# Ledger of designs, part 50: peptides against a protein of PDB entry 3HUF

Target 1, 320 residues: chain A of PDB entry 3HUF
Amino acid sequence: MWIIEAEGDILKGKSRILFPGTYIVGRNVSDDSSHIQVISKSISKRHARFTILTPSEKDYFTGGPCEFEVKDLDTKFGTKVNEKVVGQNGDSYKEKDLKIQLGKCPFTINAYWRSMCIQFDNPEMLSQWASNLNLLGIPTGLRDSDATTHFVMNRQAGSSITVGTMYAFLKKTVIIDDSYLQYLSTVKESVIEDASLMPDALECFKNIIKNNDQFPSSPEDCINSLEGFSCAMLNTSSESHHLLELLGLRISTFMSLGDIDKELISKTDFVVLNNAVYDSEKISFPEGIFCLTIEQLWKIIIERNSRELISKEIERLKYA

## One batch from the design tools (peptide; aimed at target 1 I43 K104)

Design b2_p22_3_s4 (made by RFdiffusion4, then SolubleMPNN; its pose is not in this set)
Fold by OpenDDE base, seed 5:
Structure b2_p22_3_s4 (fold): chain B 320 residues (1-320), chain A 22 residues (1-22)
Amino acid sequence: as target 1 above (320 residues)
Amino acid sequence: KKEEEEKKKLEEEAKELEEKLI
């Protein structure tokens, strides 16, 4: 989201969030959802127009800012952004930090981008929330992104957490739920005067972790916890591969269970399968290899003695 | 010195405007 602050009390010492939309900036406007009052004799009554675009798909993957357009409203002394005069038709900016000078005002409006990118675990929740979140200047998507800061888990009481949720946790993304999204939707008006009123997602996350026994206390409890072990998996999911890599596993990939030969078995401690393959092919598992689902592996990995548990299970099946 | 004096003058002018607009 864009946040503005200013030097010399020209914004009354307040920080303001700018959501996607159009703002008239000037001395003789009243602060509201479409106006920014700036207190200086050097500023025109109506001085500039700021336009913040909704997030692009590219912004979701890069964590880049919503496009920030600045237009001077035919003022005597113009408008500058980062020491450059704004062109007559306006200019667009994708920099994360903007120093906006209105006319001859000695104080700048400082605009900075606070990155927030929300990944959704399921398309239904994305479809429900994407429009509202985009109108807050928050990029949203389903795919994994290095720019992802937050992850929305589905609150299904009593179901195992998804691979997406497991991976999001290990990536140190802030896991949130629908209750946080609902709360976030209510603050749009209150943050006009005080950007500090933006709800902290970390409190929501702490509550999720505390109330769900499927989470360890920290990602650090799981990261590299299976270092030195080797697994094989079906080449089905990039998220599953990345999850196993974060556990410190050496990973071999195969295309079918028929590719699991004696050589692969000799080099592999266990095979990781998705639920559908595990359930359908359980009768055809090769002898002498431990097969488990990612969810079964996760149940082991969250235990304090995960390395001992996995070692015992590997030994049990090598000597059976 | 001139830039600091101009800065101070504009700070005073900003405060006077704030008092008139509140």
Scores: peptide ipSAE 0.022, ipTM 0.514, DockQ to the pose 0.081
OpenDDE base, seeds 1, 2, 3, 4: peptide ipSAE 0.009, 0.020, 0.020, 0.000; ipTM 0.414, 0.508, 0.491, 0.327

Design b2_p22_4_s1 (made by RFdiffusion4, then SolubleMPNN; its pose is not in this set)
Fold by OpenDDE base, seed 3:
Parts: sequence; structure tokens; C-alpha cells
Structure b2_p22_4_s1 (fold): chain B 320 residues (1-320), chain A 22 residues (1-22)
Amino acid sequence: as target 1 above (320 residues)
Amino acid sequence: KEEEIEKEIELAKTEEDTSEEN
């Protein structure tokens, strides 16, 4: 989201969130959803127009800002952004930090981009929330992204956490739920006057972790916890691969259980399978190899003695 | 900073004078 602040009390000492939309900026406008009052004598009654675009799909992957357009409203002294005069037709900016000078005002409006990119675990929740979040200037998507700051966990009572949720946790993404999204939707008007009213997701995250025994106390408890072990996995999801990498595993990939030869078995401590393959093929697992699901692995890695538990299961099956 | 504020105030006075004529 874009946040503006200014020096010299020209914004009355307040920070403001700018959502996607158009704002008239000037001395003789009243603060509302489409106007920004700036208090300086050298600023025109109507000085500039700010236009913030909705996030693009690219912004979800890059964590880049919503495009910020500045247009001067034919003022005597013009408008500058980052010491450059704004062109007659307006200019668009993708920088995360903008110093906006209105006329000869010695104080600048500082616009800065607060990165927030929300990943969803399922397409249904994305479909429900994407429009509202995009209108807040929040990029949304389903796929993993290095720019992802928040991950929406699906609250199904009594369900195991998904691989996406596991990976988001280990990646140190802030896990949120629908309650946080609801809260975000309610503050839109209140943050016009005070950007600090934007809800902190960390409280939601703390509550999720505290109230769900499927999470370890920290990502650090699990990261590299299986260093020195080797696994093979079915080449399925990138998130599953990245999850196993974060555990410190050496990973081999295969396309089918039939590709698991004696050479692979000799180099592999265990095989990680998805639930569908595990359930369908459990009767035809290769001899002498420990096969488990990601969810079964997760139940082991959240234990303090995860290495000992894994070693014991590997030994049990080598001598069986 | 104080000199820039003073210049802004002087400039604003000259703009007020020119805006009363149009």
C-alpha cells in the first residue's frame, strides 16, 4: 500500500494510506477518499492529481508498488517528483519512494510503498477476497512468490494444515485467516486520517500459532532439522520441493514409483509422497524404503526429537 | 530551512496580490 507523510506539518502531522484511486491534492480541498489537503501558502488551491492504479499480476511476484501517477494541475510553479519536474501530461512512477514537491513548498510529501502481497491456499478464497484486497492496493495470488508477505490459511475445523501452509510457515510468511481479511476490509475509511489504524497481521499470526498444535513454536525449530538426511519425492509441486529444502534434506526427484531403482534406494533415507499416491500405491511400495506423506513428515518434524524419530523409522524398515 | 520558509512566505504574499486582480 502507498503511505504518505510530510515534513513541516503540511499534512497536519498525519500519515495517510492511499488506496487505488484518484486524489486531488491542494491547499483548498477537504480531506476525504478523493482529496488530500496540503497546508502551505505556496501550494495552489488545487495543485496536483495523484492516481494510484490497482495492483498488477506482476506486482504480486515482484512486490512492486501499485503504479503512482502524478499530474500537475497547470500550476505556476509545477510539481516535482524525486527532484524531476512532472511532465505536462503527468508521469507514472514505480519507485517505492517518492519525494513529491508541490510548487515552491520547502517541505516534501514523502510517499513510500509498504509491501503487502497475500497468497491464498485455495482458489475459492482468492475469488472471494481478491477484488476487495486489490482495491486496497494489495496484490493477491495462488502461486508461491518471493514477494509474498502474508498467506491465507483455510480454516477448516479438524483438517490438517496444507503443504502450502507448512511452507508459508517455514518461509516466515505471516499466516493469516479470513478474520484478518474481514478486519482489513473494515478499516478502509478510518485509515484516511490515520495510517496507523491498519491492522497488524502479527497478532492474528500469533493467535493462529498459539491455537493450533500443528505448528511448531517457530520456523527455526524445523529449518535444517533434517540436515544430512536424503529423500526422494514425486516431481509434483514446487512448494513441496521447497518445503523439503527448508528442512535441510537432499532431494532426488522421480516421476513414478517405478523409477525408484536400487541406486536411488541406496542414496535415499526415505520417500516423500503426496496423499493420493500414498493411498493408492501403499501395497506396491518398493521394498527396503521408508515411504511417508508430507503430512506424516510434518507430524515428525514438529517434534523436538524429529531426527531420532526419522532414524528409528528408517531402521525399522531396513530390517523388516 | 528558515530562509526557504521566509522566501515561501514572501512568494505567497506576491501570489495573493496577483490573485486579487483576476
Scores: peptide ipSAE 0.035, ipTM 0.649, DockQ to the pose 0.041
OpenDDE base, seeds 1, 2, 4, 5: peptide ipSAE 0.033, 0.026, 0.035, 0.027; ipTM 0.664, 0.632, 0.671, 0.635

Design b2_p22_4_s2 (made by RFdiffusion4, then SolubleMPNN; its pose is not in this set)
Fold by OpenDDE base, seed 5:
Structure b2_p22_4_s2 (fold): chain B 320 residues (1-320), chain A 22 residues (1-22)
Amino acid sequence: as target 1 above (320 residues)
Amino acid sequence: KEEEIQKAIEEAKTEEDTSEEN
């Protein structure tokens, strides 16, 4: 989201969130959803137009800002952005920091981008929330992205957490729920006057972790916790692969259970399968190898003695 | 920097932009 601040009390000492939309900026406008009052004698009654675009799909993957357009409204002294005069037709900016000078005002409006990108675990919730979040200037998506700051967990009471949720947690992404999204939707009007009224996602996250025994206390408890072990996995999910890498596992991939030969067994401690393959192929598992699901592995990895637990299961099946 | 700001404040006090609402 874009936030504006200014020196010299020209914004009345307030920080303001600018959502996607159009704003008339000037001395003789009233602060509302489409106007920004700036208090200076050197600023025109209606001085500039700011237009913030909705986030693009590219912005979801890059964590880049919503496009910020500035147009001067034919003022006597013009408008500058980053010391450059705004062109007659307006200019567009993708920089994360903008110093906006209105006319000869000695104080600048400082606009800065606060990165927030929300990944969804399921397409249904994305479909429900994407439009509203995009209107807040928040990029949204379903695919993994290095720019993601938040991850939406579906509140299904009593369901196991998904691989996406596990991976988001290990990546130190702030996990949020539908209650946080609902709260975000209600504050849009209040943050016009005070950007500090933005809801704290970390409080939501702390509550999720505290109330769900499927999470360890910290991602650091799990990251590299299985260093030195080797696994094999079916080449079906990139998120599953990345999750196992974050556990410190050496990973071999295979395309079918028939590719699990004596050589692969000799260098592999266990095989990780998805639920569908695990349930369908239980009878055809190779002898002398430990096969488990990602969810079963996760239940082991969240325990304080995860290395000892997995070692015992490996020994039980290799030497039985 | 502070002197330049002070000069700019004095210049800005003398130059009221009275442009009309377009």
Scores: peptide ipSAE 0.028, ipTM 0.641, DockQ to the pose 0.062
OpenDDE base, seeds 1, 2, 3, 4: peptide ipSAE 0.024, 0.026, 0.021, 0.023; ipTM 0.625, 0.631, 0.574, 0.605

Design b2_p22_4_s3 (made by RFdiffusion4, then SolubleMPNN; its pose is not in this set)
Fold by OpenDDE base, seed 5:
Structure b2_p22_4_s3 (fold): chain B 320 residues (1-320), chain A 22 residues (1-22)
Amino acid sequence: as target 1 above (320 residues)
Amino acid sequence: KEKEIEKAIEEAKTEEDTSEEE
């Protein structure tokens, strides 16, 4: 989201969130969803127009800002952004920091981009929330991205956490739920005057982790917990591969269970399968190898004695 | 820096009194 602040009390000492939309900026406008009052005699009654675009799909992957357009409203002394005069037709900016000077005002409006990108685990929830979140200037998507700051867990009562949720947790993304999204939706009016009224996602995250026994106390309890072990994985998802890497595993990939030869078995401690393959092919597993799902692996790694547990299962099944 | 800001504030105040920027 874009946040503006200014020196010299020209913004009344307040920080304001700018959502996607158009704003008239000037001395004689009243603060609302489409106007920004600036308190200085050195600025015009209606001085500039700010237009913030909705996030692009690219912004979800890069964590880049919503495009910020500035137009001068034919003022005597013009408008400058980052010490450059705004062109007659207006200019567009993708920089994360904008120093906006209105006319001869000695104080600048400082606009800065606060990165927030929300990944969804469920396409139905994305479909429900994406429009509203985009109108807050928040990029949204389903795919993994290094720019993601938050991950929406679906609250289906009694469901196991997904691989996406497991990976989001280990990546140290803030896991949130529908309750936090509801809070974000209500803040739009209150944050016009005070950007500090933005809900704390970390409180939501702490409550999710505390109330769900499927999570360890911290990502650090699981990261590299399986260092020194080797696995083979069916080439299923990027998230699954990255999850196993974060556990410290050496990973070999295969395309089918028929590709698991004696050489691979000799170098592998266990085989990780998706649920569909695990359930369909339980009878046809290669002899002398421990096969498990990611969800079964997760149940082991969240235990304090995970290394002992996995070693015991390897010994039990590899030498059977 | 402070003196340039102070001078810019004084110049701005002097221009504020003279320029009815509409």
Scores: peptide ipSAE 0.030, ipTM 0.630, DockQ to the pose 0.048
OpenDDE base, seeds 1, 2, 3, 4: peptide ipSAE 0.024, 0.024, 0.021, 0.029; ipTM 0.621, 0.604, 0.583, 0.633; seed 4 fails the geometry check

Design b2_p22_4_s4 (made by RFdiffusion4, then SolubleMPNN; its pose is not in this set)
Fold by OpenDDE base, seed 2:
Structure b2_p22_4_s4 (fold): chain B 320 residues (1-320), chain A 22 residues (1-22)
Amino acid sequence: as target 1 above (320 residues)
Amino acid sequence: KEEEIEEEIELAKTEEDTSEEN
């Protein structure tokens, strides 16, 4: 989201969130959803127009800012952004930091981008929330992104957490739920005057982890917890592969259970399968190898003695 | 700094009221 602050008292000492939309900026306007009052005698009554665009699909993957357009309203002394005079038709900016000078005012308006990108675990929740979140200047998507700051867990009480949720947790992404998204929607108007009124997602995250026994106490308890073990997995999802990498596993990939030969078994401590393959082919598993699902692996990983538990299961099946 | 602020105040008085009508 864009946040503005200013030197001196020209913004009344307040920081303000600018959501996607159009703002008239000047001395003789009243602060609202479409106006920014600036208190300086050197500023025109109506001085500039700021236009913030909704996030692009590219912004979800890069964590880049919503486009910030500045237009001077035909003022005598013009408008500058980053020491450059704004052109007659306006200029658009994608820099994360903007110093906006209105006329001869000695104090600048400082605009800075606070990155917030929300990944959804399921397409139904994305479809429900994407429009509202985009109107807050928040990029949204389903795919993994290095720019992802928050992950929306589906609130199904009593269901096992998904692989996406497990991976988001290990990546140290802030896990949130629908209650946080509802809260974001209610505070939209109140944060116009004070950017500090933005709800703390970390409190939502702490409550999710505290109230669900399927989470370990920290990501650090699980990261590299299986260092020195080797697994083979069916090449199904990038998230599953990255999850196993974060556990410190050496990973081999295969395309079918028929590709699990004696050579692969000799190099592998266990095989990770998806639920559908595990349930359908359980009777045809190769002898002398431990096969499990990611969800079964996760149940072992969250235990304090995870390495000992996995070692016992590997030994039991090698000598059976 | 005070003189620069006074000069700015005088210069801003010379910006014509572009009264955009309602």
Scores: peptide ipSAE 0.025, ipTM 0.634, DockQ to the pose 0.040
OpenDDE base, seeds 1, 3, 4, 5: peptide ipSAE 0.024, 0.024, 0.024, 0.024; ipTM 0.626, 0.554, 0.627, 0.612; seed 1 fails the geometry check

Design b2_p22_5_s1 (made by RFdiffusion4, then SolubleMPNN; its pose is not in this set)
Fold by OpenDDE base, seed 1:
Structure b2_p22_5_s1 (fold): chain B 320 residues (1-320), chain A 22 residues (1-22)
Amino acid sequence: as target 1 above (320 residues)
Amino acid sequence: KKKEIEELLKKEEKLIEEAEKE
């Protein structure tokens, strides 16, 4: 989201969130959803138009800002952005930091991009929320991205957390739920006057973790917890692979259970399978190797003695 | 801070006056 602040009293000492939309900026406008009052002698009654575009799909992957357009409204003293005069037709900016000078005002409006990118685990939830979140200047998607800051957990009562949720947690992404999204949607008007009124996602996250025994106390409890162990994994989702990497595992990949030869078994402590393969092929597992699902592995790694638990299971199957 | 703001605002006034003479 774009946030604006200014030195002195030109913005009344307040910060403001700018959502996608159009804003008239000037001395003789009233602060509302489409107007920004700025008070200085050289600033025109209606001085500039700011237009913030909705996020692009590219912005979800890059964490780039919504495009910021500035147009001077044919003012006496003009408008500058980053010390450059705004062109007659207006200019568009993709920089994360903008210094906007209106007229001869000695104070600049500082616009800065606060990155928020929300990943969804569920396409139905994405479909439900994407439009509203895009109108907040928040890019959304399903695929993993290094730009993601938040992850929407689907609340299914009594279900295990998904691999996406597990990975989001270990990646230190802020896990949120539908209650946070609802809250976020309601505060749009309140943050016009005070950007600090933006909902704290970290409180929502803390509550999710506290109330769900499927999470450890912190990602650090699990990161590299299985360092020194090796696994073989069926070539499944990238998230599953990245999850196992974050556990500190050495990973070998295979395409089918038939690719698990004696050499691979000799170098591998356990095999990680998806639920479908585990359930269908459990009767045909290779001898002398511990096979488990990611969900079963997760139940082990959240325990304080995860290394001991895994070691016991490996030993049990080697001597059986 | 208040004095600095006042000095900057005086500079703005001067810049306005200079631009009105051109």
Scores: peptide ipSAE 0.320, ipTM 0.873, DockQ to the pose 0.970
OpenDDE base, seeds 2, 3, 4, 5: peptide ipSAE 0.317, 0.317, 0.320, 0.315; ipTM 0.872, 0.871, 0.873, 0.871

Design b2_p22_5_s2 (made by RFdiffusion4, then SolubleMPNN; its pose is not in this set)
Fold by OpenDDE base, seed 4:
Structure b2_p22_5_s2 (fold): chain B 320 residues (1-320), chain A 22 residues (1-22)
Amino acid sequence: as target 1 above (320 residues)
Amino acid sequence: SEKKKKELLEKEEKEIEEELKK
């Protein structure tokens, strides 16, 4: 989200969140959802227009800011952004930090981008929330992204957490739920005066983890916990691969179960399969190799003695 | 500092006056 602050109390010492939309900035405007009052002698009654665009798909993957447009409203003293005069037709900015000078005001408005990108594990939830979150200037998507800061867990009662949720947890993404999204949808009016009033997602995350026994106490309990072990997996998902890498596993990939030869078995401690392949192909599993699902692996990994548990399973099946 | 703030505001006033004379 865009946050503005200003030097010299020209914004009355307040920080403000700027959501996607249009703002008239000037000395004689009243602070509201579309106006920003700035107090200095050289600032016109209506001085500039700020337009913040909704996030693009690219912004979700890059963690880049919503586009920030600045137009001078034909003022006597002009407008500058990052020490450059704003063009007659206005200029658009994608920098994460903007120093906006209105007229001859010696104090700048500092706009900075606070990165928030929400990944959804469920396409139905994305469809439900994306529009509202985009109107908050929050990029949203389904795919994994290095820019992802938050992850919406798919809540299915009585089911194991998804691979997406597991990976989000291990990569230290803040896991959130629908309750947090509901809260975010209501804050638009309340945070106009103080950007610090944004809800802390970390508290939501702590509550999710505390109330769900499918999570370890911390990502650090699982990261590199399987260092020294080797696995093979179907080349099915990048997310599953990255999850296994975070566990410290050496990973071999194969295209089909038929590609699992004696050489691969000799170098592999276990085979990781998705649920569909595990259930359908169970009868065709190679002899002398431990095959399990990611969900079964996760249940072992969250245990304090995960290395011992895996070692026992490997030994059991190598000698069976 | 409040002194520096005052000096900066006085500078703004001078710059306004200079631009109004052009």
Scores: peptide ipSAE 0.316, ipTM 0.883, DockQ to the pose 0.942
OpenDDE base, seeds 1, 2, 3, 5: peptide ipSAE 0.309, 0.310, 0.306, 0.307; ipTM 0.881, 0.881, 0.879, 0.879; seed 2 fails the geometry check

Design b2_p22_5_s3 (made by RFdiffusion4, then SolubleMPNN; its pose is not in this set)
Fold by OpenDDE base, seed 4:
Structure b2_p22_5_s3 (fold): chain B 320 residues (1-320), chain A 22 residues (1-22)
Amino acid sequence: as target 1 above (320 residues)
Amino acid sequence: KEEELKKLLEEEEKKIEEEEKK
C-alpha cells in the first residue's frame, strides 16, 4: 500500500494510506477519501492531483508499487517528484519511494510503498476478494510468488491443510483467513487519518496456528528437519518441490513410476506422490521403497520426533 | 536541519502573503 507522511508537520503529523483513486492535494481542501489537506501558505489552494492505479498482474509477481501519477494543477511554483519537475501533462512513477515537493515548500511529502501481496490457495476465494483487495492497492493471485507477503488458506472443514498452506507456512508467509479479509474491507474509511490503524495480520496468523493442530509451533521446527534424507518426487507442483527443499531433502525427479529403477531405489529413502497417483497406482508401487503423499509426510514432519518416525518407516519398507 | 527548513518555510510563506496583498 502507499503511505504518505510529511516533514515539518504539513500533514498534521499524520501518516495516511493512499488507496487506488484520485486525490486533490492542497491547502484549501478538506481531508477525505479524495482530498489531502496540506497546511502551508507556500502551497496552492489546489496544488496537485495524485492518482494511484489499481495493481497490475506484474505487481503481484514483483511486489512493485501501484503506479503513482502526479499532476501539477497549474500552480505558480509547480510540483517536483524526486527533485524533478513534474511535466505539464503529469508524470507516472513506479519507484517505491517518492519525495514530493509542492511549490517552494521546503518540507516534502514522503510517499513510500509498504509491500502487501496476497496469495490465495482457492480460486473461488480469489474471485470473491480480488476486486475489493485491488481497490485497496493489494496485488492478488493464485500462483506462488517471491513477492507474496500473505497467504489465504483454503478452509475445508475436517481436511488436512493443502500443500500451498504448508509451503506458505514454511516460507514464513503470514497466513490469514476470511476474518482478516473482512476486516481489511472495513478499514478503508478509518485509516484516512492514521496509517497505523491498519490491522496487523500477525494476530490473525497466531490465532490460526494456535487453533489448528495441523501446524507446528514454528517454521523453524520443520525447516531442514529432514536434512540428510533423500526423496524422489513424481508429478508435483513447484510448491511441492520447494516444500521438500525447505525440509532439507535431496530431491530426485521422475516422470512416471516406471522410471523408478533399482538405481533410484538405492539412492532414495522415500518417494513422494500426489494424492491421485497414490490412490490410483498403489498396487503398482515398486517393492522396497517407501511411498507416501505430501500430506502423509506433513503429518510426520509436524511431530517432534519426525526424523525417528521417517527412519522407522524407511527401514520397515526396505526390509519388507 | 529541521529548524533551518522551518525558517525557509516561514520566509516563503511571508513572500506569498506579501504577493497576495498586492
Scores: peptide ipSAE 0.222, ipTM 0.815, DockQ to the pose 0.406
OpenDDE base, seeds 1, 2, 3, 5: peptide ipSAE 0.220, 0.209, 0.211, 0.214; ipTM 0.816, 0.807, 0.810, 0.811; seeds 2, 3 fail the geometry check

Design b2_p22_5_s4 (made by RFdiffusion4, then SolubleMPNN; its pose is not in this set)
Fold by OpenDDE base, seed 4:
Structure b2_p22_5_s4 (fold): chain B 320 residues (1-320), chain A 22 residues (1-22)
Amino acid sequence: as target 1 above (320 residues)
Amino acid sequence: KKKELEELKKKEEELIEEELKK
């Protein structure tokens, strides 16, 4: 999200969140959802227009800012952004930090981008929330992204957490739920005066982890917990591969169960399968190798003695 | 801090006057 602050008292010492939309900035405007009062002698009554665009799809993958447009409203003393005069038709900016000088004001308005990018595990939830979150200047999507800061877990009562949720947890993404999204949807009006009133997602995350026994106490308990073990993986998502890497596993990939030869078995401690393949192909599993789903693996990994448990299962099936 | 703010405001006035003379 865009946050503005200024040196001195020109913004009344307050920080403000700027959501996507249009703002008239000037000396004689009243602070509201579409106006920013800035008080200095050289600032015109109506001095500049700020326009913040909604996030692009590219912004979701890059963590880039919503486009920030600045237009001077034909003022006597002009407008500068990053020490450059704003053009007559206005200019658009994609920099994460903007120093906006209105007229000859000795203080700049500092606009900075606080990265917030929400990945959804569920397409239906994305469809429900994307529009509202985009209107907050928050990029949203389904696919994994290095820019992802928050992850909305798929809540199914009584089901295991998804691979996406597991991976989001291990990569230290803040896991959130619909309660946090609902809260975000309501804060738009309250945060106009004080950007510090933005809700902390970490409290939501802590509550999710505390109330769900499917999570370990910390990502650090699981990261590299299976270092030294080797697995083979069939037709898994990118998230599944990255999850196994974060566990410290050496990973071999194969395209079909028929590709699992004696050589692969000799080098592999276990095979990771998706649920559909595990259920349908169980009868055709190679002998002498431990096959499991990623969900079954997760249930072992969250245990304090995960290495011992895995070792016992490997031994049991290699000598069966 | 107050003196510094007054100096900065004075500088703004000087810059305004310079621009008005152009």
Scores: peptide ipSAE 0.270, ipTM 0.849, DockQ to the pose 0.956
OpenDDE base, seeds 1, 2, 3, 5: peptide ipSAE 0.266, 0.261, 0.260, 0.264; ipTM 0.848, 0.845, 0.844, 0.846

Design b2_p22_6 (made by RFdiffusion4)
Pose (drawn by RFdiffusion4):
Structure b2_p22_6 (pose): chain A 301 residues (1-255, 262-274, 288-320), chain P 22 residues (1-22)
Amino acid sequence: MWIIEAEGDILKGKSRILFPGTYIVGRNVSDDSSHIQVISKSISKRHARFTILTPSEKDYFTGGPCEFEVKDLDTKFGTKVNEKVVGQNGDSYKEKDLKIQLGKCPFTINAYWRSMCIQFDNPEMLSQWASNLNLLGIPTGLRDSDATTHFVMNRQAGSSITVGTMYAFLKKTVIIDDSYLQYLSTVKESVIEDASLMPDALECFKNIIKNNDQFPSSPEDCINSLEGFSCAMLNTSSESHHLLELLGLRISTFMKELISKTDFVVLNGIFCLTIEQLWKIIIERNSRELISKEIERLKYA
Amino acid sequence: EEDLTEEEEEEEIEKAKEEREE
């Protein structure tokens, strides 16, 4: 999401989260859902228009920002963005850091993008919530992405968690649920400061894994719990390979050395396991000679 | 933030306008 703040007291010492839509910025305007007051001698009463475009699907995967546009409103002293004068018809910016000078004001409005891309575990969930989050400047998607910062697990309806959830937990993504999304549906009309929505997501995550037999205490105890073991799988996607790597496994992808060297086969007279079955063991027992002894029992037998 | 005389203010407005038109 986009945030602005400034040195001096030109934004009254406050920061602000800017959602997709348009803002009029100037000396004689009141701070509301569509105006930003910036007080300085050389800033025109109505000085600039900031337009933030809604996110594209590609930004969920790249981590790129919503397009940020600035128009100078035929002002006395002009507008610059990153030291470039804003021409008529305005300019658009896809960088993540923008220094915006209004008039001759010695203090710049500093706009910066904070990473926030939300992965859903369920297509019906994505369709229900995507438009809401896109209006806040939050890209969403279903497939794996390296720019994902949060993962929405389905309602843990007294049932096993999905591989998408296990993977998000291991790569240290913040796991959230419907209750946090309900909080996000509160905030479009609001004028709130930098990092206002982020801590609640971490609180939601910390509460989810408490007293939960689908999760261990931390991603740290899960990572490299199967070191010294090896495995094999058919056409392993880079995500499942990375998931198994995070467990400390050696992996051999296939399209007498696939059988005796390899301890077990991970799926989707050889011994086979699903990742769902492997997660049950990855949690269960205690030590490295216990939590990886149940997996060593399933191999010999 | 420094103050401008009337002449200096006019010259700065003109300069800002020409920069916007380019």

